# Designs tried in a protein design run: peptides against a protein of PDB entry 3KDP. Part 27

Target 1, 230 residues: chain A of PDB entry 3KDP
Amino acid sequence: PFLIFIIANIPLPLGTVTILCIDLGTDMVPAISLAYEQAESDIMKRQPRNPKTDKLVNEQLISMAYGQIGMIQALGGFFTYFVILAENGFLPIHLLGLRVNWDDRWINDVEDSYGQQWTYEQRKIVEFTCHTPFFVTIVVVQWADLVICKTRRNSVFQQGMKNKILIFGLFEETALAAFLSYCPGMGVALRMYPLKPTWWFCAFPYSLLIFVYDEVRKLIIRRRPGGWVE

## One batch from the design tools (peptide; aimed at target 1 I167 A175)

Design b2_p17_2_s3 (made by RFdiffusion4, then SolubleMPNN; from b2_p17_2, 12 letters changed)
Fold by OpenDDE base, seed 5:
Structure b2_p17_2_s3 (fold): chain B 230 residues (1-230), chain A 17 residues (1-17)
Amino acid sequence: as target 1 above (230 residues)
Amino acid sequence: DVLELAKELLELGRKIL
């Protein structure tokens, strides 16, 4: 998010405080829950890792976690961001280069794509209105990410949802996201304004995409062991 | 203010990582 904010010079999609709430609030309990996951049925049939040649963090893992899944998460967040700004009169093409004027408190006549003028206060309200749905979009996508992390090779349907700590983690992160989004005073404290309940569903296509993508990947690994996809 | 805070946090993150 922040890299695109700098490169494209667009209004801030996600606040720093909201990023910290993701990294320290919503992700910790779910990540710890994976330590309590049941071993895959075939794990003892795999050869031991060679500690001299095989790194714990390899290029395949980095490519999957940061390159592929991280990009789908970012696309989901940016989709929600662009939809909200478009509904408020700012089309995606008009946002390019707009940040300088957007963040200037002395400019009160910034025009949208339809020629409507926006005061600094109005612009900041719509910006902070984008932060909450972007955050919620990440949480909804994280549901799929956590579920796919239950297994390396087996389908989630083969593994099942027996880990009660993981289920608790999914409810905890969702409850925290709802609290941060709707609790009175969060607009002042965190610059997170309440979102319409419909915005929770904007991430569902991306969450489904992650799930389908990983299940297809795992299916390929099961059918063609020793490929570059493993 | 948020950009300054972001720079400080990025610098802090670079020091911790």
Scores: peptide ipSAE 0.007, ipTM 0.391, DockQ to the pose 0.024
OpenDDE base, seeds 1, 2, 3, 4: peptide ipSAE 0.000, 0.000, 0.007, 0.000; ipTM 0.255, 0.307, 0.406, 0.227; seed 2 fails the geometry check

Design b2_p17_2_s4 (made by RFdiffusion4, then SolubleMPNN; from b2_p17_2, 12 letters changed)
Fold by OpenDDE base, seed 1:
Structure b2_p17_2_s4 (fold): chain B 230 residues (1-230), chain A 17 residues (1-17)
Amino acid sequence: as target 1 above (230 residues)
Amino acid sequence: SVLEEAQQLLEEGRKIL
């Protein structure tokens, strides 16, 4: 998210506090859950045939999978961001290079794609309105990631939700997202303005996309063990 | 607009505080 913000010079899609909430709030419990999860019995019990090559292949494949998932998460967040801004008159093409004028407190006549002038305060409200749904999108997509990361070969339906720590993590992330989205004062304190509940559903297609992607990946691995997708 | 909805939610939130 932050890289695209720098490269495209668009208004900030995700605040630093929101990033910290993701990194510390949403990633910590998942990481703990993964550490305590009995990894797929086949992964943990299967000694690497060659500890050097199989470790490198595994690290590369995990890195690739996480990189792809992270890219889908970012696309989901940016989609939500662009939809919100477009609904408020800022088309994606108009946002390119707009950051300098957007962040200038002394410019109160920034035009949208339809020639409407926006005050600094109005611009910051819409910007901070983007932070919350971006965060929520990440949380909803992370539900899929956490469930997916349990297994390398088995379908999610085969392993089930046996890890109580994971379930607790999903609950904590959701509770945090709800708290940050709907608790009064969070807009001022954390730059996370209240989100219309309907926007939670905008993340679901991306969560589903990740589930489909992983199930397809796992299906390929099951059909072609030792392939490049493993 | 999403802005109007967000502003309304903010105002409602401020009234609760």
Scores: peptide ipSAE 0.016, ipTM 0.386, DockQ to the pose 0.039
OpenDDE base, seeds 2, 3, 4, 5: peptide ipSAE 0.013, 0.000, 0.010, 0.000; ipTM 0.424, 0.262, 0.375, 0.267

Design b2_p17_3 (made by RFdiffusion4)
Pose (drawn by RFdiffusion4):
Structure b2_p17_3 (pose): chain A 230 residues (1-230), chain P 17 residues (1-17)
Amino acid sequence: as target 1 above (230 residues)
Amino acid sequence: FIPLIIFFILIIIFIFF
């Protein structure tokens, strides 16, 4: 978001104070939760790991959290900023520029895609209404994430969901977001504004895409263990 | 609250499988 905020001089979809709600808020518990994960094989049957090679974090990993499931999480994140604004007037393209004027506190008269003229706090209350649900489609995608960052070889149907804590992390993560968006206060404190029902289910095809993609990866590997995918 | 309940139900359904 902050990257395109520079590219397409677009109204900032995801705000800063909004970001210290992901890993400090919703994400904390769900992550702590993996540490409670049983194995995937007789680990005490493999030679010991090797401090020089096979590191904790590596090429093949960053190529995943950043290069892959990372992008698919954003295509879902933007897609609803694109919906929050068009369902409220600003059909996408009439956005490719606004910021310069948009962020102006004096230009209270700005054309949307129909003619309607918005003040400052009038449109910002939509910009923050844009954060508030980018901050969700993020939490919504992190369901499909917290469930495939569960295993690294087994299908979720081979390992199942016996993690009676990780599941809590879900119910928490999600509900925490709702509370962070409906309590009389989060708006005037965090730029968090209540959402309309239709609004939550945005990232859903995307959460389910991240989900399906990861499952198919593991399968390939288990079919071709020396092959390219692994 | 409705979406939230639906999400919870979906999570429960997922746990069952």

Design b2_p17_3_s1 (made by RFdiffusion4, then SolubleMPNN; from b2_p17_3, 11 letters changed)
Fold by OpenDDE base, seed 4:
Structure b2_p17_3_s1 (fold): chain B 230 residues (1-230), chain A 17 residues (1-17)
Amino acid sequence: as target 1 above (230 residues)
Amino acid sequence: SEPLKKLFELIKEFEKL
């Protein structure tokens, strides 16, 4: 999110505090849940072919998988961001390079894609309206990530959701998202305005996409052991 | 934790600048 903010010079899609809530609040419990996850039965039973090369290959493959999932997560967040801004009159193309004027408190006549002028205060309300649903979108996408990271080769349908810590992590992330979205004063304290319940559903297509992607990847790995997708 | 609260407060101050 922050890299695209810098590169595209768009209005800030996610506040620094919200980023910290993601990194420390939503990612920590998942990481712990994965540490306590029972090793996939096929991983534990498979003797390492070559401890040096297989470790390096596995680390690279894990890094690529997390990188790909992270890109899909970012796309989900940005989709929600662009939808909200578009509903408020700012089309994605118009946001490119707009940051400088957007963040200038002395410019009170920033035009949207339809020629409507927006004061600094109005723009900041719209920006802060994007923070909450962007955050919630990431959390909802992280649900899928947590579920898929449980297994490397087996389908989630085959291994099931037996880890109580994983389930706890999902509830904690959801509770944190709900707290930040609906607790009174969060709009002032964290610049996270209350979220319409409909915005929770904007992330579901991306969660499904991650899930399908991972299941397809795992299916390919099962059919072609030792392939580049492993 | 108190350290996290302080970090959040610090970040809020930076976001006000």
Scores: peptide ipSAE 0.006, ipTM 0.292, DockQ to the pose 0.020
OpenDDE base, seeds 1, 2, 3, 5: peptide ipSAE 0.000, 0.000, 0.000, 0.000; ipTM 0.288, 0.282, 0.280, 0.274

Design b2_p17_3_s2 (made by RFdiffusion4, then SolubleMPNN; from b2_p17_3, 11 letters changed)
Fold by OpenDDE base, seed 1:
Structure b2_p17_3_s2 (fold): chain B 230 residues (1-230), chain A 17 residues (1-17)
Amino acid sequence: as target 1 above (230 residues)
Amino acid sequence: MEPLKKLFELIEEFQKL
């Protein structure tokens, strides 16, 4: 998110506070819940990792986590961001390079894509209005991420949803996201303005995409063990 | 409320750097 904010010079899509709410709020309990996941049926058939040669974090894991899944997550967040800005008169093309004028408190006549002028305060309200749905989008895609992280090879349908702590984590992160989004005073305390309930659905295609992508990946791994996809 | 606003302003300023 932040790299695109700098490179494309667009209004800030995700605030630091919302990032902290992700990392410290919604991600911790789900991540801990994975420690209670049942081992894959084949885990005892795998050779132990060689600690001298096999990196715990390898290029494949980095590519998968940051390069593939993380990019889909980012795309989901940006999609939600662009939808909200478009609903407020700012089309994606108009956002390119707009940051300089957007962030200038002395410019009170920044035009949207329809020629409506926006004061600095109005623009900041819209910017902060984007932060919460972006955050919620990350939480919704994290549902898929948490589920896909249960196993490396087994399908979720094979592993099942037996981990009650993981189910609790999914509920907790969702409840926390709803609380942060709709609790009175969060707009003042955290600059998390309430989102329209419809904006939750902006993330669903990306959550489904992550899930389908990983199930296909796992299917490939099961069919071709030791391939570059593993 | 003011300290949080100042913190956010500082964060915003830092993000502009």
Scores: peptide ipSAE 0.000, ipTM 0.313, DockQ to the pose 0.018
OpenDDE base, seeds 2, 3, 4, 5: peptide ipSAE 0.000, 0.000, 0.000, 0.000; ipTM 0.300, 0.318, 0.287, 0.334; seeds 3, 5 fail the geometry check

Design b2_p17_3_s3 (made by RFdiffusion4, then SolubleMPNN; from b2_p17_3, 13 letters changed)
Fold by OpenDDE base, seed 2:
Structure b2_p17_3_s3 (fold): chain B 230 residues (1-230), chain A 17 residues (1-17)
Amino acid sequence: as target 1 above (230 residues)
Amino acid sequence: MEALKKLFELIQKLQEL
């Protein structure tokens, strides 16, 4: 997200406070919950990792986490961001290069895609209005990410949802996201403005995409062990 | 409550930098 903000010179899609709410709030309990997951049925058929040759973080893991899943998550967040800005008169093409004028406190006549002029204060309200739905989008795509991280090879349908700590994590992150989004005073305290209930659904296609993508990946791994997809 | 308010005000000031 931050790289696109710099490269495209667009208004800030995700604030520092919302990033901290992700990293310290919604991600911690779900991440810990994976330690309580049941072993896959084939784990005893695998050779133990050689700590001298086998990296914990390998190229395949980096490719999967950052190059594939992380990109789908980022696309989901940006989709939500562009939807909200478009609902407020700023089409995606008009956002390119707008940052300089957007962040200037002395410019009070920044035009939207329809020729309406926006004051600095109005623009910052719209910017902060994007932060909470972007955050919520990340939480919704993390539901799929957490579920796919349960197993390396087994389908979620084969492994099942028996991990009560993981189920608790899904409810906790969702409840925390709802609390941060709708609790009175969060706009003043954290600059987290309340989101329209409809904006929760912006993430659902991407959450489904992550889930389907990983189930297909796991199906390929089961059919062709030792392939490039593993 | 007052300590939390001061912390949030501090975070807001840091975000304005």
Scores: peptide ipSAE 0.016, ipTM 0.543, DockQ to the pose 0.019
OpenDDE base, seeds 1, 3, 4, 5: peptide ipSAE 0.015, 0.015, 0.018, 0.015; ipTM 0.545, 0.481, 0.596, 0.501; seed 4 fails the geometry check

Design b2_p17_3_s4 (made by RFdiffusion4, then SolubleMPNN; from b2_p17_3, 11 letters changed)
Fold by OpenDDE base, seed 1:
Structure b2_p17_3_s4 (fold): chain B 230 residues (1-230), chain A 17 residues (1-17)
Amino acid sequence: as target 1 above (230 residues)
Amino acid sequence: MEPLEKLFKLIEEFEKL
């Protein structure tokens, strides 16, 4: 998110506070829940990792986590961001390079894509209005991420949803996201303004995409063990 | 400035860097 904010010079899509809410709020319990996941049925048939040659974090894992899944997550967040800004008169093309004028408190006549002028305060309200739905989008895609992280090879349908702590984590992160989004005073306390319920659905295609993508990946791994996809 | 407002201002300044 932040790299695109700098490179494209667009209004800030995700604030530091919302990032902290992700990392410290919604991601911790789900991540811990994975420690209680049942081992894959084939884990005892795998050779132990060679600690001298096999990196715990390898290029494949980095490529998968950051290069593939992380990009889909980012796309989901940006999609939600662009939808909200478009609903407020700012089309995606108009956002390119707008940051400089957007962040200038002395410019109170920034025009949207329809020629409406926006004061600095109004622009900041819209910016902060984007942060919460972006955050919620990340939480919704994290549902898929958490589920796909249960296993490396087994389908979720094979592994099942037996981990009650993981189910609790999904509930907790969702409840926390709802709390942060809709609790009175969160707009003042965290600049987390309430989102329209419809904006939750912006994330669902990306969550489904992550899930389908990983199930296909796992299917390939099961059919071709030792391939580059593993 | 309320402490929270000061924090947000600091964050905004950081984000402008």
Scores: peptide ipSAE 0.018, ipTM 0.534, DockQ to the pose 0.018
OpenDDE base, seeds 2, 3, 4, 5: peptide ipSAE 0.000, 0.006, 0.000, 0.005; ipTM 0.280, 0.350, 0.279, 0.352; seed 5 fails the geometry check

Design b2_p17_4 (made by RFdiffusion4)
Pose (drawn by RFdiffusion4):
Structure b2_p17_4 (pose): chain A 230 residues (1-230), chain P 17 residues (1-17)
Amino acid sequence: as target 1 above (230 residues)
Amino acid sequence: VPVFVVFFVFFVVLAFV
């Protein structure tokens, strides 16, 4: 988001104070939760790892959290900023520029895509209404994430969901977000504004995509263990 | 599967609260 904020001089979809709600808020518990994960094989049947090669974090991993599942999480994140604004007037393209004027505190008279003129606090209360649910489609996608960052070889149907804590992380992560958006306060404290029902289910096809994509990966590997995918 | 269904239902409940 902060990247395109520079590219398409677009209204900032995801705010800073909004970001220290992901890893400090919703994400903490769900992540702590993997540490409770049983194995995938007789680990004490493999030679010991090798401090020089096969590191903790590596090419093949960053190529996943950033190059892959990372992007699909954003295509879902933006897609609802694009919905929050058009369902409120600003049909996408009439956005490719606004910021310069948009962020102006004096230009209280700015055309949308119909003619309607918006003040400052008037449209910002929509910009923050834009954060508030980017901050969700992010938590929504992290469901499909927290469930495939569970295993690295086994289908979720081979390993199942016996992690009676990771599941808590879910219920928490999600509900925490709702509370962070409906309590009388989170708006005037965090630029968090209540959401309309239709609003939450945005990232859903995307969560489910992230989900399906990862499952198919693992399968390939298990069918071709020396092959390219692995 | 039940876990996912239960979680989804819970999410629906939050969405219409």

Design b2_p17_4_s1 (made by RFdiffusion4, then SolubleMPNN; from b2_p17_4, 12 letters changed)
Fold by OpenDDE base, seed 2:
Formats: sequence, C-alpha cells, structure tokens
Structure b2_p17_4_s1 (fold): chain B 230 residues (1-230), chain A 17 residues (1-17)
Amino acid sequence: as target 1 above (230 residues)
Amino acid sequence: SEVFEKLLKFIEELANR
C-alpha cells in the first residue's frame, strides 16, 4: 500500500500506525496459526526426494504464497479505498498525482472529479474515513485467505476447520478490527474514524471471489496433478 | 486489551517522536 502511495502519488490510503497494527496484530497471529495447521495428508505422504532441494522449494512456495496473499489483501484494501473516494466525488483517475495538492494545507480548493472544491480539513476527513474500511477489508479478506491456505489440494469443505489456533486467530483479528473501528479515540490516535457497519460487508464479494477461485484451482489440481496451476 | 493499549501507546509515542 505504501509503495503504491509513493508511485501513484495518491492520497494516503492507510496510516503507518495502522499498517503496523496489521503487521503485528492482524498478520502475525494468523501466520502463526497456519504454522500449526496440520499438513495435508497428501503432502506428508510424499517421501522427500532431496531434503535440501525440497526444503528450498517449499520455502520458496510458502514465500510466494504469502506474497500473493499480501498482494490480494492490498488489492482488496485499495478497492475499498477507491470505492469510498469515488462515493465522495474522487474517481480513481483523478487521484493520480493529487497527493501534492491533497496534503498542502494552504490549498483549500482541490477539485474533485465533479468540480466540487474541497478544503484541507474536508480532504483529511475523507482520507481518514478510508483508513478504517481499508483495515477492515484486509481482515475480511484474511478470513478467506486463512481458510484457503489450510490445504494445498483439498477443498475447505473436505478439510474443515479443526485447527483451534486458526479459529482463535480469526476471532482475535476480528475483535481487533472491531476495537479499532469502534473504540473512542481511535480517530485521534490512529486516524481511524468510526466505520459504518455496512462497510464490513463490502469485502465479502471479494472474499467470495477468492474463495471460489481457490476452490476451482484446487479442483483442477486434483483432476490434473502436475498441471501449470500447481 | 491491556497489552494492546500499551502497544498503541508505544506506537503513539513513536509517532510523536
């Protein structure tokens, strides 16, 4: 998110403190929970051909999987960010290069996509209004990602949710999201304004899409072992 | 909750530095 912010020169979609909360509070516990997930029976039954090479390949695959999950989460967050800004009159194309004027306190006539002028205070309210939904979107997407990552080949319906640590992680991140979204003072402390309950559901279509995509992927892998999708 | 509040305060202190 921060890299896209720099490259695209868009208004800041997520505060640095909130990013730290994601990394330390939201991402770590789920990641640990996945480490305690029982390996899929089909993975465990494979005799290691070469322990050094197979370990390196597994580490690379895990690293790529975590990298992909992080990108998917970021995309979900940015989707929510662009939706909120579009609802407030700022279309995505108009946001490109707007940061310099957006962050300037002396410019009180920044125009939106419809020619409405926005004061610095109004712009910052809209910016901070994006922080909480961005965070919540990441959490909601993580629900799907964590469930998906439980298995390599088996469907979620076949594996089930037996890992108590994973369930605890999902509960913890959800509780954290609720706390950050609704606790008094978070707007001042974290620049996270209170979230309308409806925004919790904005990420659900995206989570569902990821879930369907992964189930289809796993179905293909089961039907065609060694295919390009593996 | 207490650990989280301490972490938040710590982050806030870092941000104000």
Scores: peptide ipSAE 0.013, ipTM 0.293, DockQ to the pose 0.029
OpenDDE base, seeds 1, 3, 4, 5: peptide ipSAE 0.009, 0.000, 0.000, 0.011; ipTM 0.290, 0.262, 0.213, 0.306

Design b2_p17_4_s2 (made by RFdiffusion4, then SolubleMPNN; from b2_p17_4, 12 letters changed)
Fold by OpenDDE base, seed 4:
Structure b2_p17_4_s2 (fold): chain B 230 residues (1-230), chain A 17 residues (1-17)
Amino acid sequence: as target 1 above (230 residues)
Amino acid sequence: EEVFKKYLEFIKELAEA
C-alpha cells in the first residue's frame, strides 16, 4: 500500500496506525499459528530427496507464492480504496498525482472527477473513511491466506481446520477489526471512522481468488510433483 | 473500467439492500 502511495502519488490509502495494527495485530497471531500447525501428512512422510537443491527450490517457490499472495492482498485493499473514493466522486485515474494537492491544507478547491470542489477537511474525512475498510479488507483477505498457508500440497478440504490456534487467530483478527471499526472514539484516536457492514463483503472476491489460486496451485503440484509450481 | 463500474454497482446494490 505505501509503495503504491509513493509511486502513484495517490492519497494515502492506509494510515500508519492501521499499518501497525496489521503488522503487529493481524500478522503476529497468524505467524504463531503457522508455527504450531501440524505438519502436512505427506510432507513428514516424504524422504528428503536432495537437501541442498530441494531446499533452495522450495524456498524460492514459497517466496514466490507468498509474493503472489501478497500482491493479491494488496490488490484487494486497493480495490476497496478505489471503490470508496469512486463513490465519493474520485475515480482512480483522477487520483494519480493528486497527493500533493490532496495533502495541502491551503488548497480547498481540489476537484473530484465530476468537478465538485473539496475542502481540505472534507478530503481528509474521505481519506480517513478509506482507512477502516482498507484495514478490514486486508483482514478478510488474510483469513484466506492463513487457511491456505497451513498446507503446501494438500487441499484445505483434505487437511481440514484442525489447528485450534489458527482458528483462534482468525477470531482475534476479526475481533480486532471489529473493535477498530466500531469502538467509539476510534475515529478520533486512530482516524478510523466507523465502517458500514457492507464494506466487509468488498474483500470476499479477493479472498475467494486467493483461495482458488492456492487450491489450483496445490492441485498442479499434486498432479506434477517436482514441477516449477511446487 | 466497465468491470469496475459493474462491481461498484453491485456493491451499491448490496449497500442499499
Scores: peptide ipSAE 0.019, ipTM 0.450, DockQ to the pose 0.047
OpenDDE base, seeds 1, 2, 3, 5: peptide ipSAE 0.017, 0.017, 0.018, 0.019; ipTM 0.453, 0.459, 0.486, 0.514

Design b2_p17_4_s3 (made by RFdiffusion4, then SolubleMPNN; from b2_p17_4, 13 letters changed)
Fold by OpenDDE base, seed 5:
Structure b2_p17_4_s3 (fold): chain B 230 residues (1-230), chain A 17 residues (1-17)
Amino acid sequence: as target 1 above (230 residues)
Amino acid sequence: DEVLEEYLKFLKELALS
């Protein structure tokens, strides 16, 4: 998100505080939960491998898969950001290069895509309104990510939802998202203005995409053990 | 202060929507 902000010179889609809340608030409990996950039914059925070369290759492949999931998460956040700005009159093309004028408090007549003028205060409200749904989108997508991380090869339907710590992590993350989104004063304190509840559903297609992606990946791994997709 | 006032208005509008 920050790299796209710099390259495209768009209004800031995600604040530093929000990033810290993701890194420190939402990821810790899920990470711990994975340490307590039950072993996969097929782990002990693997053939002997070269412990040096095959381990390194496998770690690289896992890292790439998580990188791809992270990219899908970012795309989901940006999608929600662009939709909200478009509904407020700022089409995606119009946002390119707009940041300089957007952040200037002395410019109170920034025009949207339809010729409406926006004061600095109005623009900042819209910007901070976008920070919240970006965060919420990440949380909703992380629901799918956390579920798929329970197993490496088995389908979610085969493994089930037995880890109570993971379930607690999902609720904690959701509760944090609701608190940051709707608690009074979060706009001033954290630059996260409240969001209409309907926007929580905007991320669902991306959560589904991650789920389908991982199920297909795992299916390929099961059919072709030791392949490059693992 | 102006941002706070507009935020309060926004909250009111959100609550009524």
Scores: peptide ipSAE 0.016, ipTM 0.341, DockQ to the pose 0.029
OpenDDE base, seeds 1, 2, 3, 4: peptide ipSAE 0.006, 0.007, 0.007, 0.012; ipTM 0.342, 0.344, 0.334, 0.357

Design b2_p17_4_s4 (made by RFdiffusion4, then SolubleMPNN; from b2_p17_4, 13 letters changed)
Fold by OpenDDE base, seed 5:
Formats: sequence, structure tokens, C-alpha cells
Structure b2_p17_4_s4 (fold): chain B 230 residues (1-230), chain A 17 residues (1-17)
Amino acid sequence: as target 1 above (230 residues)
Amino acid sequence: DEVLKEYLEFLLELANA
């Protein structure tokens, strides 16, 4: 998200505080939960591997998969950001290069895509209104990510939701998202203005995309043991 | 370390909010 902000010179889609809440608040408990996950049912069906070469290849492939999932998460957040700004009169093309004028306190006549002028205060309200749904979008997408990380090869339908720590992690990150989104004073303290409940559903297509992507990946691994997809 | 510091400052702001 931050790299796209710098390259495209768009208004800030996600605040530093929100990033910290994602990295430290939502990811810690789920990461610990993976240590307590039950063994995969097919672990004993693995073919003998060369412990030196195949371990290195598997680590690279796992890192690539996590990188791809992270990119889908970022795309989901940016989609929500662009939809909210478009609903407020700022089309995606108009946002390119707008950051300099957007952040200038002395410019009170920034025009949207329809010729409406926005004061600095009005622009900052809209910007901070985008921070909350971006965060919530990441949390909703992380639901799918956490569920798929339970196993490397087994389908979620085969493994089930037996890990109570993982379930607790899902509730914790959701409760944090609800607290940051709706608790009074969060707009002043964290620059996260309240989110309309309907925006929670905006991320669901991307959550589903991650789930389908991982299920297809796992299906390929099961059908082609020792392939480059593992 | 900087991220941890910012997070601690954030938690302190939340506690004082």
C-alpha cells in the first residue's frame, strides 16, 4: 500500500497507526495458532525427498504463495479505497498525482471529477473515512488467509476448524476491527472515522478469491506430488 | 524497533484517550 502511495502520488489510503494495528494486532495471535494446528492427514503419504534441495525449493514456493496472497490483500484494500473515493466524487484517474494538492492546507478549492470544490478539512474527512474500510477489508481478507494456512495440502473442508486458538484469533481481529471502526473518539485519536456496516461486505469477493486460489493450489499439489506448485 | 516504539506510543494514546 505505501509503495503505491509513493509511486502514484494518490491520497494516503492507509495510515501508519492502521498499519501497526494490522502487523502487531491482527497477525500475532493467528501466527501462534499455527504452532498448535493438528498434523495433516496426508503427511505420511509424502514421497521421499532430498532433504537439502527439496527443503529449499519448498521454502521458496511457500514464500511466493504468501507473497501472492499479500498482493491480493492489498488489491482488496485499494479496491475499497477507490470505491469510497469514487462515491465521494473522486474517480481513480483523477486521484493520480493529486496528493500534493490534497495535503496542502492552504488549497481549499481542490476539484473532484465533477467540478465540486473541496476544502482541506472536507478532504481529510474523506481520507480518514477511507482508512477504516481499508483496514476492515484487510481483516476480512485475512479470515480466508488464516483458514487456508491451517494446512499445506489438505482442503479446509477435509481439515475442519478444530483449532480453538485459530478461532480465537479470528474473533480477536474482528473485535479489534469493530472497536477501531465504531468506538467513539477513534476519529480523533486514530484518524479512523466510523464505517457504514455495508462496507464490511465489499471485501468478500477478495476473501473468496484467496480461498479459491488456495484450494486450487492444494488440489494441484495433491494430484501432482513433487511438482513445482508445492 | 521503530515500529514497536510507534505501537507502544499508539497504545499509550489509546489508554489516555
Scores: peptide ipSAE 0.006, ipTM 0.282, DockQ to the pose 0.028
OpenDDE base, seeds 1, 2, 3, 4: peptide ipSAE 0.006, 0.000, 0.000, 0.000; ipTM 0.303, 0.301, 0.290, 0.259; seed 4 fails the geometry check

Design b2_p17_5 (made by RFdiffusion4)
Pose (drawn by RFdiffusion4):
Structure b2_p17_5 (pose): chain A 230 residues (1-230), chain P 17 residues (1-17)
Amino acid sequence: as target 1 above (230 residues)
Amino acid sequence: TLFLVLSISFIVVLFLL
């Protein structure tokens, strides 16, 4: 988001104070939760790991959290900023520029895609209404994430969901977001504004895509263990 | 809307259990 905020001079979809709600808020518990994960094989049947090679974090990993499931999480994140604004007037393209004027506190008269003129606090209350649900489609996608960052070889149907804590992380993560968006206060404290029902289910095809993609990966590997995918 | 979200999240928990 902060990357395109420079590219397409677009109204900032995800705000800073909004970001210290991901890993400090919703994400904390769900992550702590993996540490409670049983194995995937007789681990005490493999030679010991090797401090020089096979590191904790590596190429094949960053190529995943950043290069892959990372992007698909954003295509879902933007897609609803694109919806929050068009369902409120600003059909996408009439956005490719606004910022320069948009962020102006004096230009209270700015054309949308119909003619309607918006003040400052009038449109910002939509910009922050844009954060508030980017901050969700992010939590919504992290369901499909927290469930495939669960295993690294087994299908979720081979390993199942016996992690009676990770599941809590879900209920928490999600509900925390709702509370962070409906309590009389989170708006005037965090630029968090209440959302309309239709609004939550945005990232859903995307969460389910992240989900399906990861499942198919593992399968390939298990069919071709020396092959390219692994 | 809040109760809907909570209900759906709870149903999901049930499916996962």

Design b2_p17_5_s1 (made by RFdiffusion4, then SolubleMPNN; from b2_p17_5, 12 letters changed)
Fold by OpenDDE base, seed 1:
Structure b2_p17_5_s1 (fold): chain B 230 residues (1-230), chain A 17 residues (1-17)
Amino acid sequence: as target 1 above (230 residues)
Amino acid sequence: TLDLILELIRKLMELLE
């Protein structure tokens, strides 16, 4: 998100504090919960990693984490961001290069795509209004990400949802996201303004996409062991 | 006091952005 903010010079889609809330808040318990996941049924049939030749973080893992899942997550967040800004009169094309004027306190006549002028304060309200839904979008796509991380090769349907700590983590991150989104004072404290409950659904297609994508990936791995997809 | 703390947090956040 921050790279696109810089490169495209768009209004800040996700604030630093919201990023910290993701990394330290919503993702922490879910990530820890994976330590309590049951081993895959075939784990003892796999050879152990050779610590001399096999990297823990290999190109496949980087490709999967950053190049595939991370990109889908980012797309989900940006989709929500662009929808919100579009509903407020700022079409995606109009946002390109707008950051400089957007962030200037002395410019109070920034026009939207429909010729409406926005004061600095109004623009910042809209910007901060985007942060919360973007954050929530990330949480929703993280549901799928967490679930797909339960296994490397087996389907989630084969593994099941027996990890109660993981289930608790899903509820915890959701409850925390709701708390941060709707608790009075969060707009001032964290620049997280309340969002309409309907915005939670904006991420659902992307969450489903992540889940389906990974299940298909795992299916391919199971059918074609040793492929580039592994 | 709470308002002051919130304002301080806001200012700190502005510095971090």
Scores: peptide ipSAE 0.025, ipTM 0.485, DockQ to the pose 0.022
OpenDDE base, seeds 2, 3, 4, 5: peptide ipSAE 0.021, 0.020, 0.000, 0.019; ipTM 0.453, 0.451, 0.217, 0.470; seed 5 fails the geometry check

